# Designs tried in a protein design run: peptides against a protein of PDB entry 4QMF. Part 120

Target 1, 175 residues: chain A of PDB entry 4QMF
Amino acid sequence: ESSFMTLFPKYRESYLKTIWNDVTRALDKHNIACVLDLVEGSMTVKTTRKTYDPAIILKARDLIKLLARSVPFPQAVKILQDDMACDVIKIGNFVTNKERFVKRRQRLVGPNGNTLKALELLTKCYILVQGNTVSAMGPFKGLKEVRRVVEDCMKNIHPIYHIKELMIKRELAKR

## One batch from the design tools (peptide; made by RFdiffusion4, then SolubleMPNN)

Design b2_p24_1_s1 (from b2_p24_1, 7 letters changed)
Fold by OpenDDE base, seed 5:
Structure b2_p24_1_s1 (fold): chain B 175 residues (1-175), chain A 24 residues (1-24)
Amino acid sequence: as target 1 above (175 residues)
Amino acid sequence: MEEEEERFLKEVLEELERELKEEE
């Protein structure tokens, strides 16, 4: 049997407790077992003897990974769908200066979250900027674009340049 | 919905262009 475990930060505990029955129900449909350990601060997913699709355990792994990174359950659970992929982009190591890091991370979000929303629309992805990671969910093509924009932003390339490029590409694709 | 998205994207672009000029 296969199993995967992920740790979650303390501030997620209350939320995870609240939605854990929903997590269990969603995974039960696929005969995947799950455990929330509040002492260790971990989530575990496991195959069972009744697990039919062996690949679903990898999606279950991704589910708990996303939940640990503050993705809400109604969004995170979509990872169990066959056509949905995800990426967790580590952004904390691109710059050592904290102020510079915060500034560049804020550029991904933009005023009123509009930059992020624009990126979501253009890439057809869900994107969440939290702490030292950016979580994204969507088609593989879109995820590749998100990673490029996020990493370039942390390298001091403003997202506006990518937004312009993606807008042009979108217009060209309509023709 | 697509027209609304396009309008939104253009507005965001204009906003970001203004912000860039202010930061420089």
Scores: peptide ipSAE 0.616, ipTM 0.928, DockQ to the pose 0.778
Fold by OpenDDE base, seed 2:
Structure b2_p24_1_s1 (fold): chain B 175 residues (1-175), chain A 24 residues (1-24)
Amino acid sequence: as target 1 above (175 residues)
Amino acid sequence: MEEEEERFLKEVLEELERELKEEE
């Protein structure tokens, strides 16, 4: 039987405690067992003898991964849907200078979060920028685009160039 | 919905273009 574990930061503990019953209920529908270990600071998911779909454990793995990276439960739980995929993009290693890192990360969000919202619309993804990671949920095609934009942004390519490209691509697809 | 999204995207582009010019 398969199991997956992820660690979560201390600041996430209180939230995870509050939603863990909901996590359990959601996974129980698929006969996936789960454990929240507050001592270790970990979440574990595992198949049971009653687990019918072997692929659901991978989605459960993704669920706890998303939760560990501050994705709220109502959004994260959507990963259990067949048509939903996710990606957790590590951005912390692209730039060593903290100020430069913060500046580039802020470009992903933009004024009033509008850059991020634009990216979400164009890619049909949910996107959360938190700490040293960007979490995204959506179709695989959209996720690929999100990763490209995010990584390029950390490499000092402003998201505007990708937004323009995606807008053009969208218009071409309508014709 | 598409028209609203398109308007929003255009506004975002304009805002970002302005910001880029200010950074240069």
Scores: peptide ipSAE 0.615, ipTM 0.928, DockQ to the pose 0.785
Fold by OpenDDE base, seed 1:
Structure b2_p24_1_s1 (fold): chain B 175 residues (1-175), chain A 24 residues (1-24)
Amino acid sequence: as target 1 above (175 residues)
Amino acid sequence: MEEEEERFLKEVLEELERELKEEE
């Protein structure tokens, strides 16, 4: 039997408590067991004797990983779908200067969140910028593009260049 | 829907281009 555990930050505890019954219900459909440990601050998912698809445990692992990184449950639970993948991109180590980090992270979001929305549309991904991570959900191709844009942004390449590139690619794909 | 998205994307590009010019 396979088991995966993830730690979550204290500020996430209240939310996780409120949605844990929904997590349990969603995973029960796949015969995956789950445990919320409030003392340790961890979530655990486990296969059971009734787990039919062994691959679903990896999706369950991803679910708790996403939840730990502030992805809302209604979005995170979509990871259990076959056509949905995810990526959690660590951005906190690209820049040592806090102010520079904040500025570059803000460029991913842009004014009124429009940069992020544009990236979501172009990549067909959900994207959440939170703390020192960017969480993304979508097709593998889109996720690869998101990671490139995010990492390049943290390396001081403005997202606009990637948006332009993605728009051109979109136009070419119509032909 | 596609036309609306296209309009939005163009608007975002224009906005970002203005921001880049302001940063320079």
Scores: peptide ipSAE 0.618, ipTM 0.929, DockQ to the pose 0.825
Fold by OpenDDE base, seed 4:
Structure b2_p24_1_s1 (fold): chain B 175 residues (1-175), chain A 24 residues (1-24)
Amino acid sequence: as target 1 above (175 residues)
Amino acid sequence: MEEEEERFLKEVLEELERELKEEE
């Protein structure tokens, strides 16, 4: 039997409590057991004797990882679909200066969230910027592009350059 | 929907280009 555990921050506890029955129900369809430990502040998923597909435990692992990083349940649960992948990009260590970090992180979101929305459309991914991580969900090719844009942004390359590139690629693909 | 997305992307690009020019 396989088991995975992830810790979650205290501020996420209230939300996780409210949706945990839905998490349990979603995982029960795949015969994956789950536990919410409020004392430790952890989520655990594990295979059971009834688990048919051994690979589904990896998706369950990803589900709790996404939930720990503030992805809402209706979006996070889509990770259980066969065609859906995810990535959690740590951005907190690229810049030591807090002000510079905040500025670069804000560039990913942009005015009115439009930069982020543009990136989501162009990569066909869901993207959530929260704290020291960026969570993304979507096709594998799109996720690779998201990681490049996010990391480059933290390295002081403005997302606009990637948006231009992705728009050109999109136009070429229509031909 | 495709046309609306394309218009949105162009508007975002124009907005970001303007912001970059203002920062220069």
Scores: peptide ipSAE 0.616, ipTM 0.928, DockQ to the pose 0.752

Design b2_p24_1_s2 (from b2_p24_1, 7 letters changed)
Fold by OpenDDE base, seed 5:
Structure b2_p24_1_s2 (fold): chain B 175 residues (1-175), chain A 24 residues (1-24)
Amino acid sequence: as target 1 above (175 residues)
Amino acid sequence: SEAEEEKFLKEVIEELEKELEEEK
C-alpha cells in the first residue's frame, strides 16, 4: 500500500474544510482513502485493499498538492482524469529582490489577467499564479511550454515574446 | 471561436507592447 502527504498553509484551512467531503467522495470512487489533519495542517491520501488501479494514488497525490497551492476543487479534481497532467512551478528562487520578484510575477498575469488568459489559450492549460508557485494543468506539451514561459519571465524575459512565438507555432500547426 | 481568440491575442500583444514602451 502507498500513501502521500502534503502540508498546506494556515490560510487555506477554512476552504479545505468546506470542500473536504467533496474530496472524499471523489476519491472514494477509486477506493482511495484520505485524511485532513487540521492540527498538523496536512492532507493525506492512501491506497486501500479495494484500490483497483494502484496508479490512481499518484493522481490523488497531485490532487492534494494542487489544493495546497490554492487551486479550487472543481479545477483540481480534473487531475483524476486520465488525460490530465499538472505541474507546480517554484518561482520564488529566481530572484532575491522582493520588489523585482513581485514585478516579474505580475507580468505573468498582466493587465486584467489578459497575459495569463493568452497563455492559457495558447497552451491549452489552466494556470494559477499564487505566492511562490505557479500551478498548471493540461496536456504535457502545453505544460512544458508553460514552464518555459514562467521560468523565463522570472529570468526577465517578458511573456510577450513567448506569446508571439506561440502564436506563430499555432499558425504553423494549422498547415 | 478561433477568430475571436485571434482577435483577443492581437489586442493583448498591442496592450503589452504599449506597456513595455512605457516602462523603458
Scores: peptide ipSAE 0.654, ipTM 0.944, DockQ to the pose 0.798
Fold by OpenDDE base, seed 3:
Structure b2_p24_1_s2 (fold): chain B 175 residues (1-175), chain A 24 residues (1-24)
Amino acid sequence: as target 1 above (175 residues)
Amino acid sequence: SEAEEEKFLKEVIEELEKELEEEK
């Protein structure tokens, strides 16, 4: 038997309560049990005797991780698909200065969220910037690119340079 | 569409280039 637990911040409680029945239903299809503990502020997923696929518990673990980091359920639940991977990138430790951190994080999003949307299109990933983490979902190749862009951004390399590079690569792939 | 995405990406680049220039 395998079990995984993740803590979530208090501000996520209301949302998680709202969607928890949907989480339960999605995991029930794979015979994975789940528990929302509002006192502790945690989510838990567990295998059962009827769990057939041993790998699905790891995806369930990823699901609750994504939910804890503010990824909406309709997007997060896609992690249960075989061809879908995810990455949670910690960005809070790259810069000690709060103002500098906020500025660099904002560059990932850009005006009207357009920088982020461009990155999503070019990498074929979903990307969410929230707090001290960036959550991404998509193909492994795309996720690798996202991590590079995110970390470089925190190291003061503007995403525009990566966007241009990715566009060139995209054009070359068409030919 | 592909054409719409391409147009969007070019517009994003132009916008970001403008912002970078303003920061200088």
Scores: peptide ipSAE 0.656, ipTM 0.944, DockQ to the pose 0.760
Fold by OpenDDE base, seed 2:
Structure b2_p24_1_s2 (fold): chain B 175 residues (1-175), chain A 24 residues (1-24)
Amino acid sequence: as target 1 above (175 residues)
Amino acid sequence: SEAEEEKFLKEVIEELEKELEEEK
């Protein structure tokens, strides 16, 4: 039987405690067991003898991964759907200068969060910028685009250039 | 609606272009 564990930061503990019953209920539908360890600061998911679909454990793994990266439960739980994929993009290693990092990360969000909203619309993804990671959920094609935009942004390519490109692609797809 | 989304996206681009120009 398969199991996966992820660590979560201390500041996430209170929230995870609050929603853990909901996590348990969602996973019970698939006969996946789960454990929240507050001492270690970890979440674990594991198959049981009643688990029918062996692939669902991978989605459960993704669920706890997303939760650990501050994705809210109502959004994160959608990963259990067959057509939903996710990506957790590490952005903390692209620049050494903290101020530069913060500046580039902020560009992903933009004024009033409009840059991020534009990216979400164009990629049909949910995107959360938090700490040293960007979490995304959506179709595989969209996720690939998100990763490109995010990484390029951290490499000092402003998201506007990608937004323009994505808009062109969107127009072409309508034809 | 799609029309509203298109309008929004265009406004975002204009806003970002302005910001880029100000950074120069």
Scores: peptide ipSAE 0.655, ipTM 0.944, DockQ to the pose 0.771
Fold by OpenDDE base, seed 4:
Structure b2_p24_1_s2 (fold): chain B 175 residues (1-175), chain A 24 residues (1-24)
Amino acid sequence: as target 1 above (175 residues)
Amino acid sequence: SEAEEEKFLKEVIEELEKELEEEK
């Protein structure tokens, strides 16, 4: 039997309480047990004797990880699908200067969120920029590109260059 | 649609290019 626990920030508590019944229901389909500990501020997932697929616990682990990082449940729960992967990219350690950090993080989002939307389209991923992390969900190949763009952005390479590159690759793939 | 996505992407690039030019 396997168990995974993740901590969540206090500001997520109210939301997690609201959706926890839905989390439980989703995991029950796979015979994965889960616990929301409001005192500790943690979520736990566990296999049971009835868990058929031992690999599903890793998906459950990812689910609570995503939820802890502000991904909404309707999106996060998709991680339980076999063809869905995720990545949580820590961006807070690339830049020490707060203003520079904020500026570079904002570049990922862009005006009216259009940069982010473009990246989502090109990578076929869901992307959420929140705090010191970027959460992404989608196909593995797309996730690799997302991580590259995100990390490069924090290293002062503007996402526009990657967007152009991805567009070229997309066009070539149509041929 | 795919055509709409393509149009959107081109518009995003144009917008970002303008921003970069303004930063110079």
Scores: peptide ipSAE 0.657, ipTM 0.945, DockQ to the pose 0.763

Design b2_p24_1_s3 (from b2_p24_1 with E1D E3K E4K E10K E18K)
Fold by OpenDDE base, seed 2:
Structure b2_p24_1_s3 (fold): chain B 175 residues (1-175), chain A 24 residues (1-24)
Amino acid sequence: as target 1 above (175 residues)
Amino acid sequence: DEKKEEEFLKKVIEELEKELEEEE
């Protein structure tokens, strides 16, 4: 049997409690067991003797990882689909200055969230900017692009340059 | 839908270009 555990921040506890039955039900379909430990502040997933697909435990691992990073359950649960991958990009260590960090992180979102929406559209990914992480879900190619844009943004390369590049690539792909 | 997406993306670029100009 395989088991994975992730910690979650205290502010996430209330939400996780509300959706945990749904998590359990989703994982039960794959005979994956799960535990929410409110004392430790952890989520655990584990295979059972009835687990048919051994690879599903890795997706379950990703599920709890996403949930810990504030991805809503209806979106996070999609990770259990075969064609869906995810990435959790740590952005908190690129900049030591908090104000600069916030500014650069905000550039990922942009006015009215339009920068983020553009990135989601161009990469065919779901993207959530929260705290010190950016969570993304989608095709592997798209995820690679998201990571590049996110990290570059934290390195003071404005997302606009990547958006333009992605648009050009998209147009070229249509030909 | 594709036209709407393209229009949206163009709008985003214009908005961001203005922001960059303001930051300079």
Scores: peptide ipSAE 0.650, ipTM 0.941, DockQ to the pose 0.787
Fold by OpenDDE base, seed 5:
Parts: sequence; structure tokens; C-alpha cells
Structure b2_p24_1_s3 (fold): chain B 175 residues (1-175), chain A 24 residues (1-24)
Amino acid sequence: as target 1 above (175 residues)
Amino acid sequence: DEKKEEEFLKKVIEELEKELEEEE
């Protein structure tokens, strides 16, 4: 039997409580057990005797990881699909200055969230910027691109340059 | 849909270029 546990911040507790039945139902289809511990502030997933696909536990692990990082359930649950991958990019350690950190993080989102939307379109990923992490879901190739853009942004390379590059690449791929 | 996406992306670039000019 395999199990994975993740901690979640207190501010996620109320939301997680509201969707936990849905989490349970989704995982039950794969005979994966799950536990929400409100005292510890943790989520646990584990295989059962009835678990058929051993690889699904890793996806379940990713599910609770995404939920802990504020990804909403309707999006996070898609990780259980075979063709869906995810990445959680830690951005909090690139810059020591808080103000600089906030500024660079905001560049990922941009005005009206348009920068983020552009990146999502170009990479075919879902992207969520929250706290000290960026969560992304999508095809593996797209995730690699997202990570590059995110890390470069935290290194003071503005996303606009990557957006332009990705647009060119997209046009070339159509030919 | 693809044309709309392209137009959106162009607008985003224009907006970001403007922001960069204002930050400098």
C-alpha cells in the first residue's frame, strides 16, 4: 500500500471542506482512499486493496498537492486524466527583496490577468499564480515552457519577450 | 476562434509594451 500526505494552509480549510465529498467521489472511482485532517491541516491519499492501477496514486498525490496550492477542484481533478500533467513551481526563493518579489510575480499576471491568459493560450496550460508558487496543468511540453517563463520572470526577464517568442513559434508550427 | 486569439495576443503585447515604457 502507498500513501501520500500534503499540508495545506489554514485559509484553504473552508474550501476544502466544501469540496471534499467531490474529492472522495472522484478518487473512489479509482479505489483510492482519502482523508481530510482538519486538526493537522492535511490531506492524505492512499491505495486500497481494490486499487487496480498503481500509477493512479501518483496522480492522486498531485491532486491534493494542487488543491493545497489553491487550484480549484474542477480544474485540479483533471490531473486524474492520463494525458494531464502538472507542475508546482516555487518562486519565493529567486528574490530576497519582498517588494521586488511582488513586482516580478505581478508581471506574470499582468494587467487584468492578460499576461497570464496569453501564457495559458500559448502553452495550452492552466496557470495559477498564488503566494510563493505557480501551479500549472497541461501537456508536458507546455509545462516546460511555463516553467521557463516563470523562472525567467523571477530573474527579471519580462514575460513579454517570451510571449513574442511563443507567438512566433506557434506561427511556424502551423506551416 | 484562432483569429480572435491572435488579436487578443497582439493586444496583450501592446499593453505590455506600454507598461514597460511607463516603468522606465
Scores: peptide ipSAE 0.649, ipTM 0.941, DockQ to the pose 0.760
Fold by OpenDDE base, seed 3:
Formats: structure tokens, sequence, C-alpha cells
Structure b2_p24_1_s3 (fold): chain B 175 residues (1-175), chain A 24 residues (1-24)
């Protein structure tokens, strides 16, 4: 038997309570058990005797990890699909200065979220910037690109340079 | 629609270029 637990911040509690029945139903299809502990502030997933696919528990682990990092359930649940991967990029340790951190993190989002939307289009990923993490879901190649852009942004390389690069690559691929 | 995406991306580039000039 395998079990994984993740903690979630208090501000996620209300939302997680509202969607937990949906989480349970989604995991039940794979015979994965789950528990929401509101006292501890944790989510747990575990295999059962009826779990057929041993790899699904790892996807369930990723599901609760994504949910803990503010990814909405309708998006997060897609991680259970075979062709879907995810990455949770920790960005809080790149810069010690809070103002600089906030500024660089905001560059990932951009005006009206347009920078983020551009990155999502070019990488074919879902991307969510929240707190000290960036959550991404999509194909492995796209995730690799997202991580590079995110980390470089926190290292003071503006996303515009990567967007231009990705646009060029996309154009070349059409030829 | 690929054309709409291209137009969007071009707009984003223009917006970001303007922001970079204002920040530096």
Amino acid sequence: as target 1 above (175 residues)
Amino acid sequence: DEKKEEEFLKKVIEELEKELEEEE
C-alpha cells in the first residue's frame, strides 16, 4: 500500500471543502481512497486492495499537490489522464528581497495576465502563478520550457525574450 | 484560430516592450 499526504494553506480550506466530493468521485474511479483533514489542514491519497494501476497513486499525489497550490479542480483533475504531466516550480528562494520577488513574479503574469496567456499558448500548458510556486500542466516538452521561463524570470530575465524565442520556433515548425 | 493567436501574441510583445522601456 502507498500513501501520500500534502498540507494546504488555510485560505484553501473553504474551496477544498466545496470540491472534495468531486475529488473523491474522480479518485474512486481508480480505486484510490482520499481524506481531507481540516484540523491538520492536509489531504491524503492512498491505494486500496482494488487499485489496479500502481502508477495512478502518483497521479493522485500530483492531484492533491496541485489542489494545495490553488489549481482549480476542473483543471487539476486532468492530471489523472495518462498524457498529462505537471510541475510545481518553487520560486520563493530565488530572491531574498520581497519587493524584487513580487516584481519578478508579476512579470510572469504581465498586464491583464497576457504574458501568462502567451506562455500558455506557446507551450501548450496550463500555468498558474500563486504564492511561492508556479504550477504547470501539459506535455513534458512544454513543461520544460515553462520551467526555464519561470526560473529565468526569477533570475531577472524578462519573459518577453522567451516569448519571442518560442514564437520563432513555432513559426519555423510551420515550414 | 491561429490568426487570432498570432495577433494576440504580437500585441503582447508590443505591450511588454513598452513596459521594459518604462522600467529601465
Scores: peptide ipSAE 0.651, ipTM 0.941, DockQ to the pose 0.826
Fold by OpenDDE base, seed 4:
Structure b2_p24_1_s3 (fold): chain B 175 residues (1-175), chain A 24 residues (1-24)
Amino acid sequence: as target 1 above (175 residues)
Amino acid sequence: DEKKEEEFLKKVIEELEKELEEEE
């Protein structure tokens, strides 16, 4: 038996309660058991004797990880698809100064969220900037690009340079 | 759709370039 547990912040509790039946139903299709512990503030996923594909537990692990980081269920549940990967990028440790951290994190989003939308478009990923993490879902190649842009941004490399680079790569791929 | 995406991306670059100029 394989089991994975993740903690979630208190502010996420209400939402998780509302969608947990949907989580259960989605995982039941794969014979993965799940538990929401409101006292501990944790989510757990477990294989059962009826679990056919042992690898699905890793996707279930990723599902609860994404949910803990404020990814909405309709998006997070897509991780159970074979062609979908995810990454949770910790950004809180790149900068010690809070103001500098906030400024650099805001650059990922940009005016009206346009920087983020551009990155999502160019990488074919879903990207959510929340708190001290950036959650991304999409193809592996796209995720690698997202991580680079995010980490570089936290290292004071503006996303515009990566956007330009990705646009050039996109144009070259059309040839 | 592709044309609209391209136009959007160009707009984003212009906006960000303006912001960078203002920071300098």
Scores: peptide ipSAE 0.651, ipTM 0.941, DockQ to the pose 0.780

Design b2_p24_1_s4 (from b2_p24_1 with E1K E7K E10K I13L E22K)
Fold by OpenDDE base, seed 2:
Structure b2_p24_1_s4 (fold): chain B 175 residues (1-175), chain A 24 residues (1-24)
Amino acid sequence: as target 1 above (175 residues)
Amino acid sequence: KEEEEEKFLKKVLEELEEELEKEE
């Protein structure tokens, strides 16, 4: 029997409480048990004797990881699908200066969130920029691209260069 | 849908180019 736990920040507590029944129901379909500990501020998932697919626990682990990073439940729960992967990219350690960090993080979002939307479209991923992390969900190829763009952005390489590249690749793939 | 996506992406590029110029 396998178990995984993740901590969540206090500001997520209210939301997690509201959706935890839905989390439980989603995991029950796979005979995965889960616990929300409000005192510790943790979520736990664990296999049971009735768990049929042993690999589903890893997806359950990813689910709580995503939820801890502010991914909404309706999106995060998609991680339980076989074709869906995720990545949680830590961005807080690339820049020590807070203002520079905020500026570079904002570049990922862009005007009206359009940069982010473009990246989502081009990579076929869901992307959420929140706090010191970027959460992404999608195909492995797309996730790899997202990570590259995100990390490069934090290294002061503007996303526009990657967007242009991805657009060119997309056009070439249509031929 | 694809045409709309293409138009959107072109718009985004233009916006980002303008933003990049402002940062210089």
Scores: peptide ipSAE 0.656, ipTM 0.943, DockQ to the pose 0.842
Fold by OpenDDE base, seed 5:
Structure b2_p24_1_s4 (fold): chain B 175 residues (1-175), chain A 24 residues (1-24)
Amino acid sequence: as target 1 above (175 residues)
Amino acid sequence: KEEEEEKFLKKVLEELEEELEKEE
């Protein structure tokens, strides 16, 4: 039997309590057990004797990882689908200056969130910028592109350059 | 839908170009 545990920040506790029955129900379909520990501030997923698909536990691990990083349940639960992958990109350690960090993180979002929406469209991913992490869900190719854009942005390469490149690639792919 | 997406992307590009000019 396999088990995975993820810690979550205190500010997620209320939300996680609210949706945990839905998490349980979704995982029960795959015979994966789960536990929410409010004292420790952790989520755990475990295989059972009735777990048929050995790979589903890894997806369950990813589910709780996404939930810990503020991804809402209706989106996060899609990770249980066979064709869906995810990535959690740590952005907090690229710069030590808080103001510089905030500025570069804001560039990922852009005016009215349009930069982020453009990136989501071009990569066919869901992207959430929250705190010191960026969570993404989608096809592997798209996730690779998202990670590149996010990390480069934190390294002071503006997302506009990647957006231009992705737009050109998209146009070429339509031919 | 594709035309709307293209229109959106062009708009975003223009907005970002303006923002980049302001930061420089």
Scores: peptide ipSAE 0.656, ipTM 0.943, DockQ to the pose 0.840
Fold by OpenDDE base, seed 3:
Structure b2_p24_1_s4 (fold): chain B 175 residues (1-175), chain A 24 residues (1-24)
Amino acid sequence: as target 1 above (175 residues)
Amino acid sequence: KEEEEEKFLKKVLEELEEELEKEE
C-alpha cells in the first residue's frame, strides 16, 4: 500500500472541514482512502485493496498538496483527470529581504490580479499565488512557462517581458 | 471571445508598463 501525508496551515482548517466530504467522494470513485486530522493539521491519502490504478495515488497526493496551498476544491479536484498536471513552486527562498519578497510576489499578481489573469490565459493554466508558494495546474508546456515566469520574477525579471513574449507567440500561432 | 481576450491582454500590458515606470 502507498500513503502520502501533507500538513496544512491552521487558517485552512475551517475550509478543509467544509469540503472534506467532497474530497472523500471524489477519491472514493478511485478507491483511495483519505483522512483529515484536525489535531495534527494533516491530510492523508492511501491506496486500498480495491485501488485499480496505481498511479491515481500520486494524483491524490497532488490533490491534498494543492488543497494545503489554498487551491479551492473545485479547481484542485481537476488534478485527478489524466490530462491535468500541477506544479507547486516554492518562492520563499529566492529573496532574503521580506519587503523585496513581497514586492516581487506582488508583481506576479499585478493590479487587480490582471497580471496573473494574463499569465493564466497565455499559458492555459490555473495559477494561485499564496504565501511562499505558487500553485499551477494545466498542461505540461504551460506549467513549464509558468515556472519560468515565476522564478524569473523572484529573480527580479518583471513578468511583463514574459507576457510580451507569450503574446507574440500566440499571435504567430494564429497565422 | 478571442477579441475580448486580446483587448484584455493589451490593457494589461498598458497597466504593467505604467507600473514598471513607477517602480523604476
Scores: peptide ipSAE 0.657, ipTM 0.943, DockQ to the pose 0.833
Fold by OpenDDE base, seed 4:
Structure b2_p24_1_s4 (fold): chain B 175 residues (1-175), chain A 24 residues (1-24)
Amino acid sequence: as target 1 above (175 residues)
Amino acid sequence: KEEEEEKFLKKVLEELEEELEKEE
C-alpha cells in the first residue's frame, strides 16, 4: 500500500474544510482513501485494497499538493484526468531581496493579470502564482515551457521575451 | 475564437513593451 502526505499552511485550513467532502467523493471513485488532519495541518492520500490502478495514487498525491498551494478544488481535481499533469515551482529561493522577489513575481502576473493570461493561452496551462510557489496544470510540453518562463523571470528575464517566442512558435505551427 | 486570442496577445505585447520602455 502507498501513502502520501503534504502539509498545508494555516490560512488554507478553512477552505480545505469546506471542500474536503468533495475531495473525498472524487477520490472514492478511484478507491483512494484520504484524511484531513487539522491538528498537524496535513492531507494524506492512501491506496486501499480496492485500488485497481496503482498510478492513480500519484495523481492523488498531486491533488493534495495543488490544494496545499491554494489551487481551487474545481481546477485541482482535473489532475485526476489521464491527460493532465502538474508542476509546483518553488520561486522563493531565487532571490534573497524581498523587494526584488515581489517585483519579479509581479512580472509573472503583469498589468491586470494579462501576462499570466497570455502565458496560460500560449502554453495551454492553468497557472497560479501564490506566495513562494507557482502551480501549473496542463500538458507536459506546456508545463516545461511554464517552468522555463517562471524560473527565467525569477532570474530577471522578463516574460515578454518568452511570450514573443511562444507567439512565433504558435504562428509557425499554424503553417 | 482564435482571432480574439490573437488580438489579446498582440495587445499584451504592446502593453509589456510600453512597460519595458518605462523601466529603461
Scores: peptide ipSAE 0.657, ipTM 0.942, DockQ to the pose 0.788

